# Designs tried in a protein design run: peptides against a protein of PDB entry 8BZL. Part 153

Target 1, 228 residues: chain A of PDB entry 8BZL
Amino acid sequence: SYDRAITVFSPDGHLFQVEYAQEAVKKGSTAVGVRGRDIVVLGVEKKSVAKLQDERTVRKICALDDNVCMAFAGLTADARIVINRARVECQSHRLTVEDPVTVEYITRYIASLKQRYTQSNGRRPFGISALIVGFDFDGTPRLYQTDPSGTYHAWKANAIGRGAKSVREFLEKNYTDEAIETDDLTIKLVIKALLEVVQSGGKNIELAVMRRDQSLKILNPEEIEKYV
Target 2, 242 residues: chain B of PDB entry 8BZL
Amino acid sequence: SRRYDSRTTIFSPEGRLYQVEYAMEAIGHAGTCLGILANDGVLLAAERRNIHKLLDEVFFSEKIYKLNEDMACSVAGITSDANVLTNELRLIAQRYLLQYQEPIPCEQLVTALCDIKQAYTQFGGKRPFGVSLLYIGWDKHYGFQLYQSDPSGNYGGWKATCIGNNSAAAVSMLKQDYKEGEMTLKSALALAIKVLNKTMDVSKLSAEKVEIATLTRENGKTVIRVLKQKEVEQLIKKHEEE

## One batch from the design tools (peptide; made by RFdiffusion4, then SolubleMPNN)

Design b1_p17_7_s3 (from b1_p17_7, 12 letters changed)
Fold by OpenDDE base, seed 3:
Structure b1_p17_7_s3 (fold): chain B 228 residues (1-228), chain C 242 residues (1-242), chain A 17 residues (1-17)
Amino acid sequence: as target 1 above (228 residues)
Amino acid sequence: as target 2 above (242 residues)
Amino acid sequence: MIAVLPRPLKSYDSIYL
């Protein structure tokens, strides 16, 4: 039968395909998200692009809407599917509700999509985790994470991918109200966190910032070096 | 381990998709395909393996397919899978043209197929396509473009790349000889011949065993041209004289 | 018979980001 349940419970109550999808996430490069006071920052480990590869086509951070962006870790092709679905939902929400999505709403949508792929017959889980950041219409900065299971939570700061453990440990020690008091300090915190796992400093980091009432800005390498 | 490599594409305990990896391995056994981006054009060069004297139709292009007026692709992998995917590319391009009354942007066509490839890695009862593709194209957004896609549904843009047999060696040679910002279509053609001569398991490169297509812009129109055998012979001869 | 784990394909970009 082509419609076999792929994700099934083990005798001990585990969903092995979900756990294995989480292992796929760990094969991805590191991504970090930090919520500041009036800023959200995504930082990613820049994958070494092959000499003849166009860097434009290698993106780990993407906009979902004007007020929401996402970084992912894991299967690139799986991420593209999720991104496309999320973008469609953001536009649909604007048309039907006449307001942009809240960061929680779109996170819940993505989480629900992922969850369905853990329960639907003939489908495997998505091999991705995502950090979703943005601003709600009231100007509140938000950071959410979702994993292959479809679980999601709000965070002050978090990390996903290969170096996530080390980055999280750093953030647990260094995330304070003082450390995020300014936009620049928040950016600096993200860079410092990534430097725990990224070799060769600012050259291998991509940073995206979203400030209140501003569009997503990808920092250029020169801008990143100012914070190092 | 064996359970994850023999069934529908599922994750291994290590987070690997063995069926996707095996599909990629299958592509390594296919004939070499090269793509090179130049300032004034883009080219595909492919190894022609199936030279059977009894083939009725001299497929002028066994491995290079025109997709629309602005795009072509080359394929490495399972022939039947390649035929399905190239047909799908043409259908996607035509549907877009009908809907929007303009050609589909190059990256959008690549992405649309890559989403199909991805689906065959995620949905039960399906196997990955055992095909990698090189895409060449022109659009008003990015000009001349070269893309590569694999069985996973991943893709990337390239200045020069190779798929199929001896692809790693070919890529290494391309990295050495590709001159960033200075590549003309003429120099790209010469580079393609140079790389094929070294990577093809043949004692002597012949025009019969090589397919080359160029994509250029002339008078504001895209021109996709498959080189004639005589033109390929001249390129080979020139390379042998250098 | 040690099931030779298929070596990761070195030639293709990692399907993981």
Scores: peptide ipSAE 0.147, ipTM 0.656, DockQ to the pose 0.282
Fold by OpenDDE base, seed 2:
Structure b1_p17_7_s3 (fold): chain B 228 residues (1-228), chain C 242 residues (1-242), chain A 17 residues (1-17)
Amino acid sequence: as target 1 above (228 residues)
Amino acid sequence: as target 2 above (242 residues)
Amino acid sequence: MIAVLPRPLKSYDSIYL
């Protein structure tokens, strides 16, 4: 039987396949999430698309449901699997419970899926981290981060991908109640954070905004330049 | 040798399960968790390592989990594995309550999870859970209880024990200072602070780095409470004055 | 040659609780 465990403990107690999956995440372009007072904002570094590629096919930000969005870093093909499973779960929850998922619920679902792939025969870990944002039914804005291990936490702000360290250091210094006092200030904070690692300014940034009781809005380049 | 190191559920020529041993080694790198049984209650004390400025404050408890109205646990090891196991404990406890219309006995809940852990050491291709747990609880059969379980699916009842970083040193200290039959919850709290102060790799113990939960009985009901930061500060201050 | 275990990535200590 070819069903060998791929993810095993090392003699020193490490799961190297999980650690290497985290290295795969670092090869992804940077994503940032910030929770404001009544807004959640995702920002991503646009990867240079080849001259003949359709930009519509390269999305780092996706909706999971009307009230939940996700940005990811790492393996694009792995992300597609996770996104599809999460979307199915969101719809299933609406049908069964007659309410949309909480952001925590769908994060926990994704985290559990990832964890199972660290402990399943013949399966490797998912090579992705995700920032999951949205609003709970009570109108509370939420931001969660999950990694290849299946660990997840709630954040005020966080970053994933190749520039995540520098972006996090910026956010640790600049995330204050004053910096998120308005929607516009919150958006500016995300842009400034991304500019720590993104070359060529606003042209290489994609921004998505979700407000309470509103659908995900992707900002156009002209809208982004107004905040720079 | 390498064949036995890289495969789950295989005995070495010496009869060792290397993947279980390596899972236990992983737990040794986790933050310290203590459990102490007293005459009038039981407590868990855990090290907080992951304090981040951008973390959402909703995580009042990083390492201590309420399982049901009569039980709580603390975890040491891989966080994602711990989340799966703690969720499973809650589900087992709830299913029992629904089926029997009474809360699950403490040892039975521990055993049910240990069977799951054991299965991951015996059935093909799955790695062991890299998690040890301390369980505190009350039931009508044995009163206040403290249990420890490991990646092998083994468990035991304890009067006092420790898992995670520097656990061997902590257990040695507990053996010296634990007074059987004379342990009050107040004295247990003081002992927990004393042990953590010596076993945590910090120059000074702070309330921000310590999480404590107590389980008591009040008016025929179990009360599980996490101590406030101010209460932990008072315990630390008292220890520094002695 | 005892295959040198790859060095643990210090940056991923967050997987351990």
Scores: peptide ipSAE 0.040, ipTM 0.512, DockQ to the pose 0.029
Fold by OpenDDE base, seed 4:
Structure b1_p17_7_s3 (fold): chain B 228 residues (1-228), chain C 242 residues (1-242), chain A 17 residues (1-17)
Amino acid sequence: as target 1 above (228 residues)
Amino acid sequence: as target 2 above (242 residues)
Amino acid sequence: MIAVLPRPLKSYDSIYL
């Protein structure tokens, strides 16, 4: 059975372990990314933190560098491995090239890492997709998405995880130049998109905002409620 | 499909890692381990199952392991796997100390082991470790800490949690009785006894069947102490009087 | 025969974010 082997081609040309890793991504909570004019926004569905769990240790949005952050969907432990390698690469790039990574560069690095795990015997694919956002050194906002196959593309807006289909359908209808004209409108767009799949409103949404020449800001619940 | 059950950890058609799930199921058969974070300390309480009269080494702790001067852990699952992982934790902690001339931060030690666990779920020819761990520690960054890790290599920080047999029931009880911000080590010890008394598959809770370790700070130093049997007996007695 | 996949363990949902 080809579906039981480490990532091999089926007779019909499928990489079943990659496809199944994509199904693992769908078990993750929803993440949304939107590129505005001078802002990038990540929104995630907060998984109900267990009452006695420390929220500090439950992060779906993480910084890779000062100018790049990532949201992921899928296997949490797999994500940690990818994040750590990406962080090391970002720091290495700063040391060797004396400039921060571009968002495309670090996305390509992550994508290449994922791809290698689809082609190496004795390794399964990573069970994660990622939305990677940030600013290039020229101040250009960027959004990329990568999947378990190691494919990556630039997006204006995208979603990953359980509710990604519904959120993407919403974004396809509502992403316009007018809808992203201001930072506040861009944030509102992300919130509205997440509300398509999040039943409990703003309390179950985490938002991260990065503006040009600013650090990643995670919005507090009160700030989120102002946009709802 | 049973065909995914016996092979190297691979994704099922629905995106599940069955070998990780089965490792977690195996942990459910292990003795109960509790962790509770207090304002003035953190504790581990574990069920001692192997009370064999012919055991030459009365291990002071069967399930609680000192990792370094600032951290300890408790284990639920396969004993041999636990021994490997606890040894690895000690080695990681020692290497860090030698390299940086300071103790490893608690979360960094937990993460380092969790990366190993994760690798055993991703690389061919490996099976997941059949072990969950509770970690207690102190560091200068976050003070007293409690972590839980599982066979997937996932971990989280906790105020109180449980692994092993009847862990779901124990967690439910902890959620009911844990008072955020008001938890003293004394109250945490009482809570641990209360929860163990209800969740252990024993007719009567006895001090011989329970291991308790506390981690406190005294004079700017971490103190890890395994409670004496007499101290545990007193805690049980107090609970029976309430 | 559609091999009935084992029921998800309730605790396993925690490994996905």
Scores: peptide ipSAE 0.211, ipTM 0.729, DockQ to the pose 0.343

Design b1_p17_7_s3 (from b1_p17_7, 12 letters changed)
Fold by OpenDDE base, seed 5:
Structure b1_p17_7_s3 (fold): chain B 228 residues (1-228), chain C 242 residues (1-242), chain A 17 residues (1-17)
Amino acid sequence: as target 1 above (228 residues)
Amino acid sequence: as target 2 above (242 residues)
Amino acid sequence: MIAVLPRPLKSYDSIYL
């Protein structure tokens, strides 16, 4: 029965399920990634947590390994599957290769996983895009994006989710070598970019920073307000 | 449009999973379940709809299930789906205990089931589970906990929440009356009765139509107790006197 | 309880982040 053939080509050569998965990504809140000189910064629009909901259980930024973190937009449950598989791969790589993954390697792994779900009968695409940031072993900061199709590219800066277009347009205009000259300027750039689409200022922004040879740091609201 | 709502869970042109949304709607028609986290415990309160005189009294709880010594859940949705999921929860918990010689952390059990739920939204030849769950538990990592999960495989931790019939109204009432940091289990029980009295489609709340379970810690052990009908009657009576 | 499949429903924003 055709019910097994979920992702098929249209007569005009489109993979509609992949395109529709990209529409699911646009339902997610905005995420921004920026690569600085010696820093990578992720910023996300905080989803309005219900008054009685525990904020601990609502995370849009997660560590994949000590040297890699990810923000996503789209289906939360799909993201959890991808995150868990990526974490397992990071640990497996450490055990087998005796080195942490490169940011490119883990991005390619995630992208390959997504691609397989676009080609396998009886599976729908993942309804998520991801910004993957971190440091390679040589200390080079990296930013990658992947989408539901399984494509991936390296970026200086990028955005995903509902406000991604406006944020990207802002970054295209404002991302310069001067704008990322310092860690603080890089953080400020991310905040300014998010403020293009986030209402009520710094209270609705979550920021994560990874510096060279340092663990992922999530900034508290007071730290964020210093940059606003 | 019908192509996306009547078959295997696929994306609509707008990026919606209609089968998941329909499963969530089906849950809205199920009996009300409440969860409330207190400083000294956590509780589940559920509407009992199937009151048949010929049911063997052995059914102590229609909607509340003990999962292990440290966790219980309440279910709203399709009964058969709920039975499958509650059984799976017990199996996951038992496998973990066997493997690690310690109880599974509460959030990890919830996540494991949510991954199963998610899979039923992504793999062909499957439909979403028509079930939402409330989980109560205690572990050494986070103490008393309350979680909610839905057919999508999403979950969240809560101070208080509701699933099933009139859940939106119940959540609104909980938001008004729940005082963070000041909630005792006694106050939580009173709040549960208050909310159920207003949200259940009954003229008068009766103890026969309500199931309540509490999870507490006594002498370093978790105690899960289903309240007796007489205890529920006393709670209802107290509410009527206030 | 007979789960009646409802007509096309409103979006559930809770499943998206």
Scores: peptide ipSAE 0.151, ipTM 0.656, DockQ to the pose 0.288; fails the geometry check

Design b1_p17_7_s4 (from b1_p17_7, 9 letters changed)
Fold by OpenDDE base, seed 2:
Structure b1_p17_7_s4 (fold): chain B 228 residues (1-228), chain C 242 residues (1-242), chain A 17 residues (1-17)
Amino acid sequence: as target 1 above (228 residues)
Amino acid sequence: as target 2 above (242 residues)
Amino acid sequence: MVAVPRRPLKEYEGIYE
């Protein structure tokens, strides 16, 4: 039989492969994103690096373009495919439209890609959720989330991965205009949120910040400890 | 037997397309959407379910989408599928406008999308879209119009209809209360609130959980307006007083 | 293993018209 359909409806109207992909995301390390006034911050739980493993090869936060970066939860191999496709699109957009992508644009592109894999012959859904942050060309900070289904929304703050529920509950209580009044306060908010679920304190947190008209900056452990 | 349940685009021995039926089942779990045609306009009313404190944008329109200057739609079903289809509708409408230098007729836009939906039920390896749509529009050929389309690629014009959760009950209520030829937009709005109040699985209907859009003609132009929360509150209040 | 129903919970005759 040539039938290569993988993602199909159940009798009760469920797309189980999409739901199971969401379960794969829940097994991933926790990632958090927060939009400040003039800053976007991503925080991720570090995986335990095996002895003799090169740390440079373990990155959960990556740049898609100069003005956009992404963190993900779920299957790392799937993430590489999405990241590469997104980077190509960002460059293509610069060439054809002569402007960098908006954060919403590239999010929609990624979301559309994911959706197609839920409806394509012989393909399974991507097992990843992503937090996409950056600045539009008008200087507006943005935060978006995508899921395996291809859904996406804009957020003030959000979390994905195994500890997402607890982190979201924290953010719902603590995200205020006062809490993001300064860049430092915004960074502190992300760290505090991650500490709700991360074991062994700040040493297991990777933090990235992007400010207006600046490139992605990964904070070193000493810088992170300043906020703990 | 399981072969017919899991494979796309295959008829069962009884002549059924189970994947299409299952897609419709998924839609039944979605929020309620209503459409009502009046003499002086047409409206969409939709249940809003996704209210999160951390959302960046207050969803003024979660389920109602403007397609062009003369048409809007509401969606029941899988959100990601809906986004793809609504984008496609916009593209089709713009391509038509570019080619013919006039807006696409309402029914032609609906038909174009239905052909796409149908293809996903016939060509192997793809699942049906888990989405039903209500379309409202105006054109010079038929005036104000209301359409419904399903995952099968079928569509129909309606005076009033409902998709999503408790749609069958809603349709029954609409059949009882809809007065053909006498329906004003004002009366249609009141009817929409009445039906939603009974159809939505909520203890009390609130403006936060309801989106309403109207399509009217003013000075020879189509006007699509999403009602403000205060306006919806007033409609609910009026209903409660009756 | 999630139990999946073997038959549709509801029949939709209208799609065949």
Scores: peptide ipSAE 0.063, ipTM 0.546, DockQ to the pose 0.111
Fold by OpenDDE base, seed 1:
Structure b1_p17_7_s4 (fold): chain B 228 residues (1-228), chain C 242 residues (1-242), chain A 17 residues (1-17)
Amino acid sequence: as target 1 above (228 residues)
Amino acid sequence: as target 2 above (242 residues)
Amino acid sequence: MVAVPRRPLKEYEGIYE
């Protein structure tokens, strides 16, 4: 059966394992990314961390470099592998090219990595989608999405995970130039978007903000409540 | 969906990795292991199932393994898989020490093994490890730490957790009784006995069926100690008197 | 060795989080 083969096309041209990997992504918590004028914002659904779990070890938003961060949906262990490789590449790029990676560059790297895992018979696809945000060295904010197939595109705003459809619908309606006119408005937009699928308000949202020439900042619950 | 559960590295139509789930199921039938983080130390408590009178060597610890001077782990699942993984942990820790001339940070050791576990879920010709681990350790970065890892290669830090048989019930009990910020090692030991007494399918908890290890700091050094049977007996006795 | 059932009775959601 073609649907059981890792790297075989079906007669109608489907890569079933890639499609099934996309289903794995849909099981993941929702993540949203928005590009503002001078800000990029990532928001994720905070699953109720088990009371006894260390929150430090439960992160869905991570830095790839000083100028790039990523949120993901899907298999956490798979994500760790991708993140580690991306971090290594970011550092390597700094050493060899003497400049930080562009957001597009690192996205393409991740995408290529994922793609290779769809073509090798000895490997299954990565069960993750990622939202990659950051600033190019020229100060331009960027948002990219990649999926298990290795496909990637630039976005103004997007969402991944189980609630992605609803969040995207919200963003399609509400993403305007006015809505991202200020950093605060951009943050509000992300929060409002997540609230479409997240219950119990700001307590169940993790939000990360990156501004031009600034490091990734994860907002605390109190800061998030300011925007609700 | 049975057609998707025989191969180790394929997604089901629903996006599930059945072999990983099956491995986790296997672990659910293994002996119970508990980990509890305290302010002044961290402990592992494990059910000892292999009490055979004809065993030539009395192993002080069947399920608890010292990894290095600063870390130990307990295992739930397939014994042979556990042996391979614990050996790998020791090797990783030793290589790090040789390379950097300092002990490997706790989380880094955990992640290194988890990357191996993950690989066995993604690369063909391999099956997931049928093992979950609890890690206890100390490092200069985060102090006392407790981690849990599973066959998927996922891991997390915990204040208290349980793997193996009746783990869900144990976790529930831990959630109820664990007091954040107020947990002493003494209290943690008492809690461990309490939880084991309720989760182990034995009429009476006996010291011969329980292994306990503590990790503490004394004079700027990590001390990993497996409790003697007499000490465990005292803990059980104390619990029964309460 | 503990006999493992052919199908897990529980879905382990944690691996997909």
Scores: peptide ipSAE 0.215, ipTM 0.770, DockQ to the pose 0.289
Fold by OpenDDE base, seed 3:
Structure b1_p17_7_s4 (fold): chain B 228 residues (1-228), chain C 242 residues (1-242), chain A 17 residues (1-17)
Amino acid sequence: as target 1 above (228 residues)
Amino acid sequence: as target 2 above (242 residues)
Amino acid sequence: MVAVPRRPLKEYEGIYE
């Protein structure tokens, strides 16, 4: 009999494979998301890119559509599958509904996909959590998080990955209306949050910004240093 | 503990995919493969372990495979798995060509295979492929490219890298000697020989134990060439004289 | 109690990044 990956309930009602997938997420590099007034910001811990590695191929922040981007923590290969599915759905939605997806819609799609992999025989859960940010068509900034279980929630700010606990604690203390009053302050908040867990300053941070009616912008190291 | 070690596609309590890690460990025992990106080309160098006198010499390359006119790969790991994956690469490339009437971009081919690899880590009843690959290629988008993929389905682009036996030592040497922006194919070949000479568990590097392929552009066409044994001998000799 | 394998397995960090 082929050993099938089966996610089943334990006697105490736990889905161990889902919980273990969450442990895989905790091994991933830290990602932070913050919703500002008219901006959404994603920050990720850059693993020290091997000296001979092409930085272009190491991306933890990706666009799902023009109005939605995602950061993830956990299994990179798993993330690629989710990203591809989400991108297809975003395009499909544009074709069928003639409008871009809402951030909630695409989050729900991803969540549903993840959930199916927790319930389908012969499949293991995705070993990823994701921060999904963007703007709805009405210009409202949104931030969602999803985990391996397929659960999702809306957030003002959140973090995933190895340093998530420390980053969240920082955000809980420092996320105020004053702290996100401007785009620059919002960016600064994300950087400060990441610096709680990232060593060696701005060189190990990747930052992406999406402003209202603008495309995703990945900041270069020089731009990041201006906020440090 | 053994349950998570033996079953495919299951997370350990610590969130580890042991079967993927074990596959990677197996690759560490395979023959060494090197890839080096130069300004004017890209190369693969692979250790040839199966030097049996009875092997039909018709197979010029045991570890280096031409995928299409613009790409080649080298494999470290289980030979049978390698054959399956290289065939799949060729099929993917051919299907793309048929559909779009242009060669598949290098990264897209790599990604397509990596998605397959990933699937074998996520779907029940399947084990990970015990294979890592180095890909060399040229496309109109990014020019010369070098990629590495592993059993997890992860991949990355590289200026120089190594898989298989003593890969860590090889990578360290490459980091020391690789000169960014100044690497010619000639210098890359010399570097490959240097690294192989130090990383292969042989007293003396011989041309019989090394396969080298270069990918260049000539007159707007990609040329993939496997070096002849005599050419490899010359490279080795040159290294010994330096 | 999942018996932790006695031998520390080399962590392949690249998988979980």
Scores: peptide ipSAE 0.193, ipTM 0.745, DockQ to the pose 0.460; fails the geometry check

Design b1_p17_7_s4 (from b1_p17_7, 9 letters changed)
Fold by OpenDDE base, seed 5:
Structure b1_p17_7_s4 (fold): chain B 228 residues (1-228), chain C 242 residues (1-242), chain A 17 residues (1-17)
Amino acid sequence: as target 1 above (228 residues)
Amino acid sequence: as target 2 above (242 residues)
Amino acid sequence: MVAVPRRPLKEYEGIYE
C-alpha cells in the first residue's frame, strides 16, 4: 500500500521513492539550460495557458538571487518550497558572508535539501529536477542540474522534463564553441533545442537570459520570434 | 497520543501522487463553485446543497467565506477540511496585518495556504486536504483578482473558472461567453446564472440553491456583499426571460 | 459528500505541470 510507505531500500538496493520521483519529473514540461561565453540561457516549454488563466501566475523560470535563476521540471508546489528555501539562503549568505552565493554553493544547498527529504522517515522526496544558472562574482557563467535524489553536476548544456532525452541528444550534437560564440547564437541554440520537442514554434516557449552583470530578462514572444 | 496516523503520501511507480488525485476526484463530486472577474468587480457563485427545513430562516452562506476586508473565498470539497483551511486563511491574514500594519496582498495569502496544502502532501502522518478553493479579492498591487487552488498546493490566477461538480463543462461555457475587457459585474452575474443553470445537477435553478457574493470598490473601500435570495431570484428570472 | 467510488484513477496532469 502506498499510503503508509516511507523511502526505504528495496532488497536489490534501490530507493524506489526516489526513482518514482524521477518519473514525476519526466511528466513535467521540458526545460533547457545552456551556458554561453558571457550569457546563460534558460528555456522552458510553455504549456498553452488555459484561456482565462492569468499568465503572470504561470512562471516556470524564477530568480533565486540577482545573479542566479532556476528552471524546474516536475511538481510545481514542490518547486515553490525549494525556491523559497533557496531564496532565503541566498539572502542569508549575503548578510553573513557579505558576498552573493556562487552558483555551485546554492546548487549544493538545494541538493542537500533534496537529499534530506530522501532519508527522513516522515517525508517523501521532492518531485522536481532543476536547472540552476547564473554568474559567480568573478563573472564566470555556470549551469548546474539537480534531481530528486539530491545529486548535482555542472554542465555546459542540459535538459530536464518530458522531452529531455531528445533535447539532450540535440545539444550533444550541436553544442560547440562556435555555436555559443555570441549571445545571439547561444539564444538560438536554446530555441532550436526546444523546438525539437515543442510544437507550434516560439509561441510555446518561455525564454530567460542572464548576461554578465545584468539582471534576469524574460523575453517576450516577439523577441523570441526574432530568433526563430 | 500522536494526533496524526502514520499515513504518508508517496509516489506511485508512474510518479503520481494518488492521494492528491483522489482528493481532486472527491472535489469533482462536490457542489459547483464559479468565479468571474469583471472590470468593476469580482464574484463568486456557489451551489447550495444543504437545505434543511429545520434551519432557521437565517441568511447563511454555506460555501462562501469572508477572509478579511478585501478577500473572500468559496470552497468545494470536504466541509471539515474547508473549515480548517478558511480559519487558517483568516489567521494568516490577521498575522500579516499585525506584523506589517497593512492588509496581506491577495496572492501572498493564497500562496501561504498553498504551502500548507503542499506540506500535507509531502510530510508523513498527513493526508491531502480534500478541498479546492476560489479566492476573490482586491489589493493595491493588482486590483481585482480571482485565484484557484487545489489539494496539491498548486494555484493560478483566472479571469473566470470553476471547481466542483461539472467544472469542466462550466469552464468550457465560460471560455465561450467570457469577453475580455468588456465584462461588467452585471454581465458577470448574468453569465454565472447561465453557467450554473446548465451545470448544476438540478431540474430547475432556484435562488435557494445558489449563493452569490460580489466584491467591489466603493469610495476607496472594498465591499463584499452576499446577494439576498430575492436578488438572486431576480437574476434567475431575467435569465429565463432571455 | 458523495463517497469516491473505487474506480481506475484518472490522471490529473495539472498537478505535475
Scores: peptide ipSAE 0.160, ipTM 0.653, DockQ to the pose 0.267; fails the geometry check

